# Peptides against a protein of PDB entry 5D63: the designs that were tried, part 165

Target 1, 292 residues: chain A of PDB entry 5D63
Amino acid sequence: SLRRGIYHIENAGVPSAIDLKDGSSSDGTPIVGWQFTPDTINWHQLWLAEPIPNVADTFTLCNLFSGTYMDLYNGSSEAGTAVNGWQGTAFTTNPHQLWTIKKSSDGTSYKIQNYGSKTFVDLVNGDSSDGAKIAGWTGTWDEGNPHQKWYFNRMSVSSAEAQAAIARNPHIHGTYRGYILDGEYLVLPNATFTQIWKDSGLPGSKWREQIYDCDDFAIAMKAAVGKWGADSWKANGFAIFCGVMLGVNKAGDAAHAYNFTLTKDHADIVFFEPQNGGYLNDIGYDSYMAFY

## One batch from the design tools (peptide; made by RFdiffusion4, then SolubleMPNN)

Design b2_p23_7_s2 (from b2_p23_7, 14 letters changed)
Fold by OpenDDE base, seed 4:
Structure b2_p23_7_s2 (fold): chain B 292 residues (1-292), chain A 23 residues (1-23)
Amino acid sequence: as target 1 above (292 residues)
Amino acid sequence: SHDLPMSQLPRMEARFEEFIAAS
C-alpha cells in the first residue's frame, strides 16, 4: 500500500501535476492540473498523504503549502464535481476528504477514489494546460483511462528510511548514536538546500575559535532549515530534512561538526559543509553522533 | 548512551583552513 509521505502527484497521460491553485488556504480553492519542473519544490503541488487507521488504502491528502485538504465538493458522485482545497484534519471522518488510493491496472500509477462517492480524481479531458479542471468522475479500478491515473512521486522519507540510509553509509563510526527528532522529512533538492544556506547568512559568517566554529555553523544551518520550513509550509506532521553530525577523523585526533542531507533517490546521505556550502560524499570524518 | 565516553572523544576541532586544505 501507499506509505505515509509527501508526494508530487503527476498525471500518467500528460506532464501535469495536481496543483492547489495559488496555494490558497481558502475553502473551495480549485485543485487543478498544472505544469511542473522536475527536481524542484513545486510549491503548490506537494501533498501529505496520511493513512487512515483501520480503513484500508484510504488517506487524507493535505496540501503542504496551504495546509488544506483535498475535498470532493459536497461528496457528490456526479461526474464533473469539483475537487477543491478545504479545511480539515488528518484523521477526519468526512468522506468528502477521504481518498482510497491504490495501484491502477498498469501496476505503476495510482487511482484516487473518493471514499464516499466512489468516483475518481480525473484530469478532465486530459487537459495539459495550466489550470485544467480536476474533478470527480465515474470510473472503475481496472480502466486504463490516463485521465484518472496518477504517479505518486515520493518527496519525503520516514525517520526509519533516513536511519537506514545513515546506517549503510561507510563514514559512520562504530560508536555512532543517532537521535531522530521527527517522523517524516521533506527532502530538499540541493539547490533549495543551498539557497537556504545562502539566505541564512552563513556564507558571510567568520570562523572563530570555539566562539563560532564548526558546531555553530552546523547548528545554524539546522536552525535555518527549520525556520524555512516553518515559514514556507502551513501543513503539520512533517519536518524538513537537515541533519547535524559530529565526527572524528581517521587518526582519531580531530573532530568536526557538519550537516547532511539525502541524495535525490533517498537511498544515501550526502555530507554538507556549512562553512563553505559544499556537498561531499566523504567529508573526512566518521560520524559518532547525529540528530535529524 | 554512547559507547565511547565523552572524555575520550577528540576535542580538537578542525579549523576551516585546515579542513579545506585536507579536502
Scores: peptide ipSAE 0.021, ipTM 0.544, DockQ to the pose 0.051
Fold by OpenDDE base, seed 1:
Structure b2_p23_7_s2 (fold): chain B 292 residues (1-292), chain A 23 residues (1-23)
Amino acid sequence: as target 1 above (292 residues)
Amino acid sequence: SHDLPMSQLPRMEARFEEFIAAS
């Protein structure tokens, strides 16, 4: 079963992703195929999949950028029916915006079926060009047509997954206590994380004893990431991953405050030093407290 | 630098909202 999360949805046949045209929040905005760049933020191509309680394998798909939802126009079962962005809510009962998402016959890709019409999200003719039509189209769960098969690349982690990554890390103090602030986190590429750091002004900030030292740097970084998230995305129900840790050195005579994020595979954490923008597997401290 | 921990806690993760409610 597909987990709740933020996904980049890529066609199984051609290098094209499901894209909300211009990231527009207007009702009726076309959803189209568009090229993407791996390991970057593909702004108009991120979708929050929210599972519908008590309806098996069924979700709403909220565009992260626009805050609007994937919508089959008039819920029509006619092949070629437009798929658009439209205002909605995460737990709507509108079948135009309910999508049953299950594994295809190949066991890796998914098919996306409209709950009401029973038609499938189709990259028409497998067109790999930017702006290619995506439409509802007749199909079956077991056929192998790549026009209707999609890879769901998860771009977020649950709080439980973040917790598991922290638990595996060797640089955790025996007195560790972590505090989970949110339920789902968009995990940023390091390049984006670093850019937020640069834009925050922290690279030019002066360390000053107590008045602006390690904890201020670490909290300022988290605040910068939070603001970036709020300013960048219109969807709700997720956060941007950026943790704060307090750690103690091996000798037990020095402490430090720093940040951390997740590795690309989401299996581990990596430490981030907000005073210099460095990423480290070992920052020289064992964390006794974290919030993220 | 930062202050050293003054107490020992079991290793666990807790929801912030739950922590605040219990405190």
Scores: peptide ipSAE 0.014, ipTM 0.518, DockQ to the pose 0.145
Fold by OpenDDE base, seed 5:
Formats: structure tokens, sequence, C-alpha cells
Structure b2_p23_7_s2 (fold): chain B 292 residues (1-292), chain A 23 residues (1-23)
């Protein structure tokens, strides 16, 4: 029942995440346990789970940073077999890169079983140290061993989920029309979103009547986020969330263009003013158009 | 109500200083 999306995958027993060592795209790069910082990007620790059509609960796992895939070395069923990054495709038939992911017996964590070998992704010895070995290991779905249990922290939203978040917001005009540009969106922490804004040069941009005003700022922010995404990640099949809205004030005598992103829990939107870098729950306008 | 294209309305930035103060 795991949804397509980008996940930070954390061990259920110790504060360690599944990490592609150095974010390297080289075939055979070790996948290891590594510490992480909550509410940050954790660059080498994000995985796009792509469901395989007509194969229940089975996915490829693409490292967002490297664009390579989680791979069980030689597809071996031997306990201790290395799990590495390796070149691949989202809908591969290579059983070395196919992973059945289902809830563990505790109902909160998942187990990750290689489709071919039927062994499980295992944080060997539950080692919490940076660089700890992750390997294929024998196991069963009902076993309670935390070495083989993983929390899947969702870092992205589908277009439908984003649409739902917008629909729940009270600052949407009755004439609202939204246009969905992509299917899956990595949602950035505000700190990262702000840094992109700073790096774009927008903080130093001068407002000029019509020639460079609110719509230009809003579009420039979206373009900056898009470029940041392209420059930062080698994986495909997702976008970086950054919306543009056009809104009208309650009096109906003023309009504005602005940005928006999603809150931490992905349930709501928050407005972003690209002219000053501010986040607002109420920007003073009701949106009649958005694209994201 | 019908659509309200931004190009057909006054823009908030015409009163930008007021907008910033209210933010």
Amino acid sequence: as target 1 above (292 residues)
Amino acid sequence: SHDLPMSQLPRMEARFEEFIAAS
C-alpha cells in the first residue's frame, strides 16, 4: 500500500537512514546507514519509490541525488550480500533492483524484500555508526527484528495531494482554476526554499511598474526553483514544489501575483511573497488561478 | 462570478509600501 513518492527511509531501531555513500553515481557504490537531520534535505538519503505495474507492492528505489537504483549484488540470497547503487530504470525487470515493500507486523514500519532473492534489506547488527553496512539478509515478514524494519517518511506529494491542500485553504476565490504541471513534487523545507530565493538574486531585484513587478517576481522564483531542481538531482520523474498564484483582494480592486508551497505536514499551503521572502498564512488575496 | 485576469485589475504593487507595512 506504499504510494509512489520520495521517501527518507529510517531504521526502526536506531537513528540511521539509508544513505548512498557520497551520493556517487558509480555502479557498486555502497548503500550504508548514516545519521540524518530532521526537517532537512538529507541529500544522499532520498529515494523515489516507483511502483511496478501489475506487480503488487513492488518498487524500484531510485536515489534522488545520484539517479542510480538500489541493487542487491548479483541478486544473491546469501545473508550479508551487499546492497549498492547501480544504474537502472524505473520500470526495470531486473530482479536485483525490484523490491517488495510492505508493512511490518508492527503496522507502522515497512520491510524491504528483494523480489528475486526474497531476502530483506538489513542494517547489519543494527549498527548506528555512519557507514554501517546495509545488506540482504534472511528474514520473514512477521519477524520483529528492527534491523529489517524501516520507516518511510514521505518527502513528496502527488499532484492530487497538492490539489487537495489548495482546496482546503480559505484564501481561494470562487472562480479558482488550478493547472497541474507535474505528477509528483518534492516539498522543500522553508530554509531551502528561502535559500533558493536568495541565490536567485530576487532579494536585490528592483520593483518597476509593469516591467518588473509582482508577476515577474513570482515567475522568477518558480524558474529559480526549477533550475535548482535540475542542477541538484540526477533522478527524473518528479518536480520541486513551487506554485504561482494570481489573486484578487476582497474589495476586488487589486490583484497580485505570488508563490506558495506546502506546510511541513503537506496538508496545507503557505503563501510566499517573492518580493520580500516572507511566508504568510494570509497574503491578503484570494487566488483565482494557480499553476504548480 | 467570472474570471478576473490580473491584467484587467490594478496591481497590489502599485501600493507596495503599504503592502509591506501590512505584511
Scores: peptide ipSAE 0.028, ipTM 0.568, DockQ to the pose 0.061
Fold by OpenDDE base, seed 2:
Structure b2_p23_7_s2 (fold): chain B 292 residues (1-292), chain A 23 residues (1-23)
Amino acid sequence: as target 1 above (292 residues)
Amino acid sequence: SHDLPMSQLPRMEARFEEFIAAS
C-alpha cells in the first residue's frame, strides 16, 4: 500500500508528471501534464499524499507548493471531467478530493481513482506536451491503459526511515542519542541543499573561536533550511530534511558539529560540512548526538 | 541530557585550526 509521503507522480506511458499549473493556489487551477527534470525539485509537481483513516488505500493529494488539493470538478463521473487544484483539508470528507490509489495490473505503477465517481485520473490521449489535460476518465483497475497509470516516486522520508538510515551508518558512536523533530521530511537534491547553503551566507561567514565556530555553522545551516522550507511551500505536515550532529573522532581528542542529509535512495545518510559546503561519506567523526 | 555531553569533550576550537586552514 502507498505510504504517507511526498510524491512526484509520473505517467507510465510518457515522460510527463502531474503538475499544478503555475503552482497557483486559486480554486479551479488546472492540473496538467508537464515535463520534469529528474533529480530536481520540480516545484509544482510535488504532492503530499495523506492517508484517510479507516478508508483503505484512500488519500488526499495536497500540492506542496500551492497548498491546494487535487479535486475532481463537481465530482462528475463523466469522462473528461477536469481535475483541478482546490482549497481543502488533509482529512476532508469531500469525495471530490478523495483518491483511492492502488497498484495497477503491471505491479509497478499506480492508478488514481476518485473515491466518489470511481473514475480514474487520466492523462488525456497520453499527451506529453506541457499543459496537457488531466481529467477523470472511465476505467477499471485491471485495464492496461498507460494514460491512467502513474509512477509514484517518493521524495520524502518518515522519521522512522531517517532513523533507520542513521542506524545503518558506520560513523555513529555507541553513546548516540537521536532526537526526531518532525514526522515527514522532504529530502532535497544536493544541488538544492547546496544552494540553500550558499544563500544562507555561510560561505562568507568567518570562523571565530567559540563565538562562531562549527556548532554555529551547523545550526545556521539547519535554520536556513527550515526557513527555506517555510518560505517555499504552502502545504503543511512535513519538514525539510537537514540534520545536525555532534561527533567525536576515533582518538577521542577532538569534537565537531556538522550537518547531514539523506542519499538519493534514502537508504543512507551523507555528511555535510557547513563550513565549506562539502559532502562526505566519512567526516572523520562518530556522532554521539543528532537532531533532525 | 546527552550520553556524551560536550563538557566532557575537548574544546572543539582547539582542534579546528587545521581544519579551517585546510578548508
Scores: peptide ipSAE 0.020, ipTM 0.581, DockQ to the pose 0.055

Design b2_p23_7_s3 (from b2_p23_7, 14 letters changed)
Fold by OpenDDE base, seed 2:
Structure b2_p23_7_s3 (fold): chain B 292 residues (1-292), chain A 23 residues (1-23)
Amino acid sequence: as target 1 above (292 residues)
Amino acid sequence: SHDLPMSQLPYMEARFQAFIAAS
């Protein structure tokens, strides 16, 4: 079954993603097919899938940027019915905004069925052009039509998944104390993470004994990422992943504070030095505590 | 990067705990 999370939803037939046009929060904004750039933040193409309690395989899909929800216009079962962004809530009972999402017959892609109409989200004619129509269309779960098959590329991790990634790191010891602040985390590409670092002013910040040293740098980075998240996205129910870690060097005679994020595959952490913007698999310290 | 003496570790932990508590 599909897990709660943030997804980039890509057509199985052509290199097109489900896009909320212009990221607009207006009711009735078209949802369209649009090109995307792999391993980047595709701003209007991220969707938070929230599972509906006690309704098997059924979700709302909230656009991360606009905070509006995928909506089948009038809940109509007619082929060609528009799919739009519309105001809503994560746990709505409105069947226009409830989507049953299950694996297709190929076992890799998903189909997205409107709960009420039983029609499927369809990239009309498999059109790969920017702005191509996405509509409700008749279909069945076992059909092979790629117009109605979608790959769900997971862009976030749960707190449990993040915790597991941390636990796998060889520099994390049994005395490690981790503190989880949120439940779901958007994982940023390093390029985006670095840009936030640059925009924070930290590259120009001067290290000063006690008054502005390693702990200040690490906390400032965490704050910058938090602010970036709040300023960039209208959806709620997730955070941006950025860890702060306190470590002790191998000799045991010095301490350091630094950051960390997750690798592209979300399976491991990579350390980030906010004093120079460097990424390291081994930062040279054993963990003491962390929060994220 | 710059490290701190071990004597500062309790201070750093206290700051982190304060952050965690406020979050």
Scores: peptide ipSAE 0.328, ipTM 0.884, DockQ to the pose 0.885
Fold by OpenDDE base, seed 5:
Structure b2_p23_7_s3 (fold): chain B 292 residues (1-292), chain A 23 residues (1-23)
Amino acid sequence: as target 1 above (292 residues)
Amino acid sequence: SHDLPMSQLPYMEARFQAFIAAS
């Protein structure tokens, strides 16, 4: 069963992802195949899958950038029917925007079936070119046609998954207290995380006793990430992962505030020092308290 | 990286609690 989350959706046959053309929020904007760059934010190619309560394996797919939803034009069952971005809501009853997503016969990829028409999202002719047509097409769950098979690369974590990643870190204090602020978190590549840090002005900020010290740096970084999220994405229902943590040094005679994010595989955390922009597996403190 | 004295830990915790409460 596909979990709620943000996905990069890649064709199983060719190196092409499901792309909302130009990231436009206009109704009827084509959804097309487009090349992508691994380990980067592919801005127009991220989709929030929201499960529909009491409807098995069925979701809406919201484009993170535009805030519009994957929509089968007129809900038509005809092969070649356009798939477009269209205004909608996460829990719509419009069958044009409801997608049943289940594992394909190969057990690794998924197929995306329109709930109403029962046709499948199809990269027409397996065309790998930028702007290639994506359409509804006849098919079955068990056939092996790669034009209709998609890998769902998860780009986010639930609060529970984040909590688990934190809990397994060897530098967590015995009396650690964590506070969860959101339900789903987009996890950024370190390069993007660093760029937000640079753009925030923190690299030019000077440590000053009391007036601007470690907790100010850590909170400023979280604020910068939050602002970046708000400015970058039109979809709702998710946050950008950026933690703030308090720790005590090994000698037990000093405290520090710092940041953390998740590793690429989402299984662990990595510490981030907002005073110098460094990433560390061991920041030199026992983690005491955090919020994220 | 600059640390703070342990005496400031309760202060930092209080600030963080305030932030959490406002979020």
Scores: peptide ipSAE 0.319, ipTM 0.882, DockQ to the pose 0.854
Fold by OpenDDE base, seed 4:
Structure b2_p23_7_s3 (fold): chain B 292 residues (1-292), chain A 23 residues (1-23)
Amino acid sequence: as target 1 above (292 residues)
Amino acid sequence: SHDLPMSQLPYMEARFQAFIAAS
């Protein structure tokens, strides 16, 4: 079954993603097909899937940018019914905003069925143009129509998955202690992570003994990422991944504070030095403790 | 990068613990 998480939802037939037009929070904002750029933050095309307790394979889909929810207009079962962004809550009982999401017959893509109407999210005519209509449309689970098949590219990790990635890293001190601050984390591309670092002013910050040293840099980076998250997204229920580590060098005679993020495949961590903006697979320290 | 002597490790840990507790 689909896990809770943030997804980029891409059509199986054409290179188009489910896009909330202009990222608008207004009720009735069209959800449309739109082109996307791989390995980037596609701002209006990220959706938090929240599983509904005790309703099998059923979710709300919250647009990360707008904080509004995917909504089938009037819950109508008529083919061509508009799918829009609309205000809502993660655990709503409104069937207009409840979506049963299960694997399609091809075993790779998903179909998105409205819980009430039993119609499916459809990229009308498979139109690959920006702004193409997405609507509720009649269908079946076993139908092979690519207009109704969607790849769910997971853009986030759970705290457990992050913990597992950390645990796999060879540069962990024998007495390592990790502290989890949130439940679900949007994982940023390095380019975005770096841009946040640049915009934070850290590149211009001067290392000063005790006044502004390694722990200050590391915490400042985490604060910058946190602020970026708060300023960028209206949805709740997730954080932006940015870890802080305290490590001991290989010689065992010095300690350092630094950051880390996850690799593209979310399977490993990569260390980030906030004093110079560098990424390293081996930062030269064994992790003593971390929080993220 | 600039690091700190091991004598500072407990202090850094304490600061991080404070951050964690406040989060």
Scores: peptide ipSAE 0.326, ipTM 0.882, DockQ to the pose 0.852
Fold by OpenDDE base, seed 3:
Structure b2_p23_7_s3 (fold): chain B 292 residues (1-292), chain A 23 residues (1-23)
Amino acid sequence: as target 1 above (292 residues)
Amino acid sequence: SHDLPMSQLPYMEARFQAFIAAS
C-alpha cells in the first residue's frame, strides 16, 4: 500500500506531472499536466498523501505549495469532469477529495480513483503539453491505459526511514544518541539545500571563538532550513530534512558540530559543513549526538 | 572547518539538549 508521504506524481505514458496551476490556493484552480525537471523542487507538483484511517488505500492529496486538496468537481462521475485544487482538510469525509490509490496492473504505476464517483484521474488524451487537462474519467483497475497510470515518486522520508539511514552510516559511533523532532521530512536536492545555505548569510559568517563557532553554524543552518520551509509551503504535517550532529574526531581529542542531509535515494546520509558549504561522505568525525 | 577541544563537548551537548527540549 502507498505510504503517507510527499510525492511527485508523473504520468506513466508521457513526461508530465500532476501540477496545480500557478500553485494557486483559489478554489477551483485547475490541476493540469505540466513538464518537470528531475532532481529539482517542482514547486506546484508536490502532493502530501494522507491515508484515511479505516478506509483501505484511500487518501487525501494536499498540494504542498498551496495547501489545497485535489478535488473532483461536484464529485461527478461524468468523463471529463474537472479535477481542481480546493480547500479541505487532511481527514475530510468529502468524497470529492477522497482518492483510492492502488497499483495498476503493471505493478509499478498507480491508478487514482475518486472514492465517490469511482472514476479515475486521467491525463486527457495523454497530452504532454503544459496545461493539459486532467479530469475524472471512466476506467477500471485492470485497464492498461497510460492516461490513467501514474508513478508516485516519493520525495520525503518518515522519521523511521531517516533513523535507519543514519544507523547505516559507518561514522555513527556506538555512543550515538539521536533525537527525532518530526514525523515526515521533505528531502531537498543538494542544490536547494545549498541555496538555502547561501541565502542564510552563513557563507559570509566568520568563525569566532565561542561567540560564533561550529555549533552556531550548525544551528543557524537548521534554523534557515526551517524558515525556508515555513515560508515556502502552505501545507502542514511535514518538515524539511536538515540534521544537526555533534561529532568527535578520530583521535578523540576534538569535537565538531555540523549538519547532514539525505542522499538522493534516501538510503544514506551525507554530511554538510555549514562553515564552507561542503558535502562529504566522510566528514572526519564519529557521531556523538544528533537531532533532526 | 574549525574544531573545538573536548572540554567544550558538554557545553555543546547542553545547548543541543535545550534545543531539543524546546522543539
Scores: peptide ipSAE 0.324, ipTM 0.883, DockQ to the pose 0.849

Design b2_p23_7_s4 (from b2_p23_7, 12 letters changed)
Fold by OpenDDE base, seed 1:
Structure b2_p23_7_s4 (fold): chain B 292 residues (1-292), chain A 23 residues (1-23)
Amino acid sequence: as target 1 above (292 residues)
Amino acid sequence: MKDLPISKLPEMEARFEAFIAAS
């Protein structure tokens, strides 16, 4: 079954993703097919899937950028009914905004069925052009029509997944203390992470003993990422992944504070030095405390 | 990069704890 998380939703037939046009928060904003760029933030194409308690395989889909929800217009079962962004809540009872999402017959892609109408989210005619119509359309779960099959690429991790990645890292001290601040984390591409670092002013910050040293850098980076998250996305219920760690060097005579994020596959962590913007698999310290 | 003497570790931990508590 589909896990709660943030997804980039890509058509199984053509290189097109589910896109909220212009990222607009206005009710009735069209949801359309649009091209995407791998390993980048596709701003209008990220969707938070929130599972509905006690309703099997059923979710709301909140556009991360606009904070609005995928909505089948008037809940109509007519083929060609518009799918739009519309104001809503994560645990709504409005069947226009409830989507049953299960594996398709191919076992890898998903189909997205409106809970009320029982029609499916359809990239009309499999049109790969930007702005192509996405609509509710008749279908069945076992049909192989790629117009109605979607790959759900997970862009976030749960706190448990993050913890697992940390736990498997060989540079984490045996008495590691991890503090989990949130439940679901959007994992940024390194390019975006670096851009936030640059925009924070940290590259120009001077290390100054006691006044502005390593812990200040690490905390400042986390604050910058937090602010970026708050300023960039209207949806709630998630955080941006950016960790802070304390470590001790091998000699045991020096301590350092630094950041970390997750690798693209979310299976491992990579250390980030906020003093120089470098990514390292081994930062030269054994980490024993972290928060994220 | 520049780090701190191990003697500063308790202070660093305290700052981390304070940050966590405020979150």
Scores: peptide ipSAE 0.378, ipTM 0.903, DockQ to the pose 0.892
Fold by OpenDDE base, seed 3:
Structure b2_p23_7_s4 (fold): chain B 292 residues (1-292), chain A 23 residues (1-23)
Amino acid sequence: as target 1 above (292 residues)
Amino acid sequence: MKDLPISKLPEMEARFEAFIAAS
């Protein structure tokens, strides 16, 4: 079953993703097929899938940027019915905004069925052009039509997944104390993470004894990421991944505070030095305390 | 790049705990 999370949803037949046009929060904004760039933030193409309690395999899909929800216009079962962004809530009972999402017959892609109409989200004619129509269309779960098959590329991690990644790292030692602040985390590409770092002013900040030292840098980075998240996305129910750690060097005579994020595959952490913007697999310290 | 003597670790830890508590 599909887990709660943030997904980039890509067509199984052509290199197009489900895109909320212009990221507009207006009711009735078209959802369309659009090109995407791998390993980047595709701003209008991220969807928070929220599972509906006690309704098997059924979700709302909230556009991360606009905070609006995928909506089948009038809940119509007619082929070609528009799929739009529309105001809603994560746990709505409105069948126009409820989507049953299950694996297709190929075992890798998913199909997205409207709960009420039983029609499927369809990239009309498999059109790969930007702005191509996405509509509700008749179909079956077993049909192999790639117009109705979608890859769900997970762009977030749960707190548990992050914890597991931390636990696997060979530089986590001693009595580790981890503090989890949120439940679901959007994992940023390093380029975006770095840009936030640059925009925070940290590259120009001077290390100063007691006044602004390593812990200040690490906390400032986390604050900057938090602010970026608040300013960038209208959806709620998630955070941006940015960890803070305390560690001790191998000699045991120095302490350091630094940041960390997750690798592209979300399986491991990578350390980030907020004083110089460097990413390292080994930052030279054994971490024992972290929060994220 | 710059770290602190190990003697500063308790203070750093306290700051982190305070931050966590306030979050």
Scores: peptide ipSAE 0.376, ipTM 0.902, DockQ to the pose 0.896
Fold by OpenDDE base, seed 5:
Structure b2_p23_7_s4 (fold): chain B 292 residues (1-292), chain A 23 residues (1-23)
Amino acid sequence: as target 1 above (292 residues)
Amino acid sequence: MKDLPISKLPEMEARFEAFIAAS
């Protein structure tokens, strides 16, 4: 079963992702195939999958950038029916915006079936060109047609997954107190995380005793990431991952506040020093308190 | 990069808790 989360949805046959054209919030904006750059934020190609309660394997798909939803035009079952962005809500009853998503016969990719029409999201002719048509098309769950098979690359973590990553880190010692502020977190590539850090002005900030010291740097970074999230995305129901930690050094005579994010595979945390922008697997402190 | 003496930890923790409570 597909979990709630933010996904980059890639065709199983060609290197093309499901893209909301120009990230436009206008009703009827085409959803198309488009190239993507691995390990980057593909701005118009991120989709929040929200599971519908009590409807098995069925979701709405909200474009993260536009805040609009994947919509089968008029809910038509005709092959070639346009799939567009359209205004909606996460828990809509509109079958034009309800998608049953289950594993394909190959066990790795998914198929995306419209709840009402029972047609499938199809990269028409397997066209790998930018702007290629994505449409509803006839099909079956067991068919091997790669035009209708999609890899769901998960770009977010649940609060529970983040907690698990923290818990298995060897530098988290003693009684750990974690405070979770949100439920689902978009995990940024380090390059994006670093860029937010640079844009925040923190690289030029002067350390000043009690006025602007360790905790100020760490909180400022979290605030910068939060603002970046608010300014960048129109969808709701998620946050941007950026943690804050307190730790004590090995000698037990110094305390520090710092940030952390997750590794690419989301299995581990990596520490981030907001005073110098460095990433470290070992920050040199035993962390005991965190919030994100 | 600078850290703080351990004597500052209670104050840091209190500030974090205040931040969390306000969020």
Scores: peptide ipSAE 0.379, ipTM 0.903, DockQ to the pose 0.880
Fold by OpenDDE base, seed 2:
Structure b2_p23_7_s4 (fold): chain B 292 residues (1-292), chain A 23 residues (1-23)
Amino acid sequence: as target 1 above (292 residues)
Amino acid sequence: MKDLPISKLPEMEARFEAFIAAS
């Protein structure tokens, strides 16, 4: 079954993703096929899938940028019915905004069925052009039509997944204490993470004993990421991943505070030094305390 | 980059805990 999370949803037949046009929050904004750039933030193409309690395999899909929800216009079962962004709530009972998402017959891609109409999200004619129509269309779960098959590329991690990644790292001390602040985290590409670091002013900040030292740098980076998240996205129910760690060096005579993020595959952590913007697999300290 | 003497560790922990509590 599909897990709660943020997904980039890509067509199985052509290199096109489900895109909310212009990221607009207006009711009735078209959802269209659009090209995407791998390993970047595709701003209008990220969707938070929220599972509906006690309704198997059924979700709302909230556009991360606009905060609006995928909506089948009037819940119509007619082939070619528009799929739009529309105001809503994560746990709505409106069948226009409820989507049953299950594996397709190929076992890799998913199909997205409207709960009420039983029609499927369809990239009309498999059109790979920017702005191509996405509509509700008749279909069945076992059909092989790639117009109705979608890859769900997970762009976030749960707190548990992050915790597991941390636990696997060889530089984490046995008495590790982790503090989890949120439940679901958007994981940023390093390029975006670095840009936030640059924009924070930290590259020009001077290390000063007690006044502004390593813990200040690490906390400032986390604050910068938090602010970036708040300013960039209208959806709720997620955070931006940016960890802070406290560690002791191998000699046991020095302590350091630093940041960390997750690798592209979300399986491991990578350390980030906020004093110089460097990414390291080994920061030179054994971490025993972290929050994210 | 610079780190701190181990003697500063308790203070660092306290700051982290305060941040967590306020979040």
Scores: peptide ipSAE 0.379, ipTM 0.903, DockQ to the pose 0.911

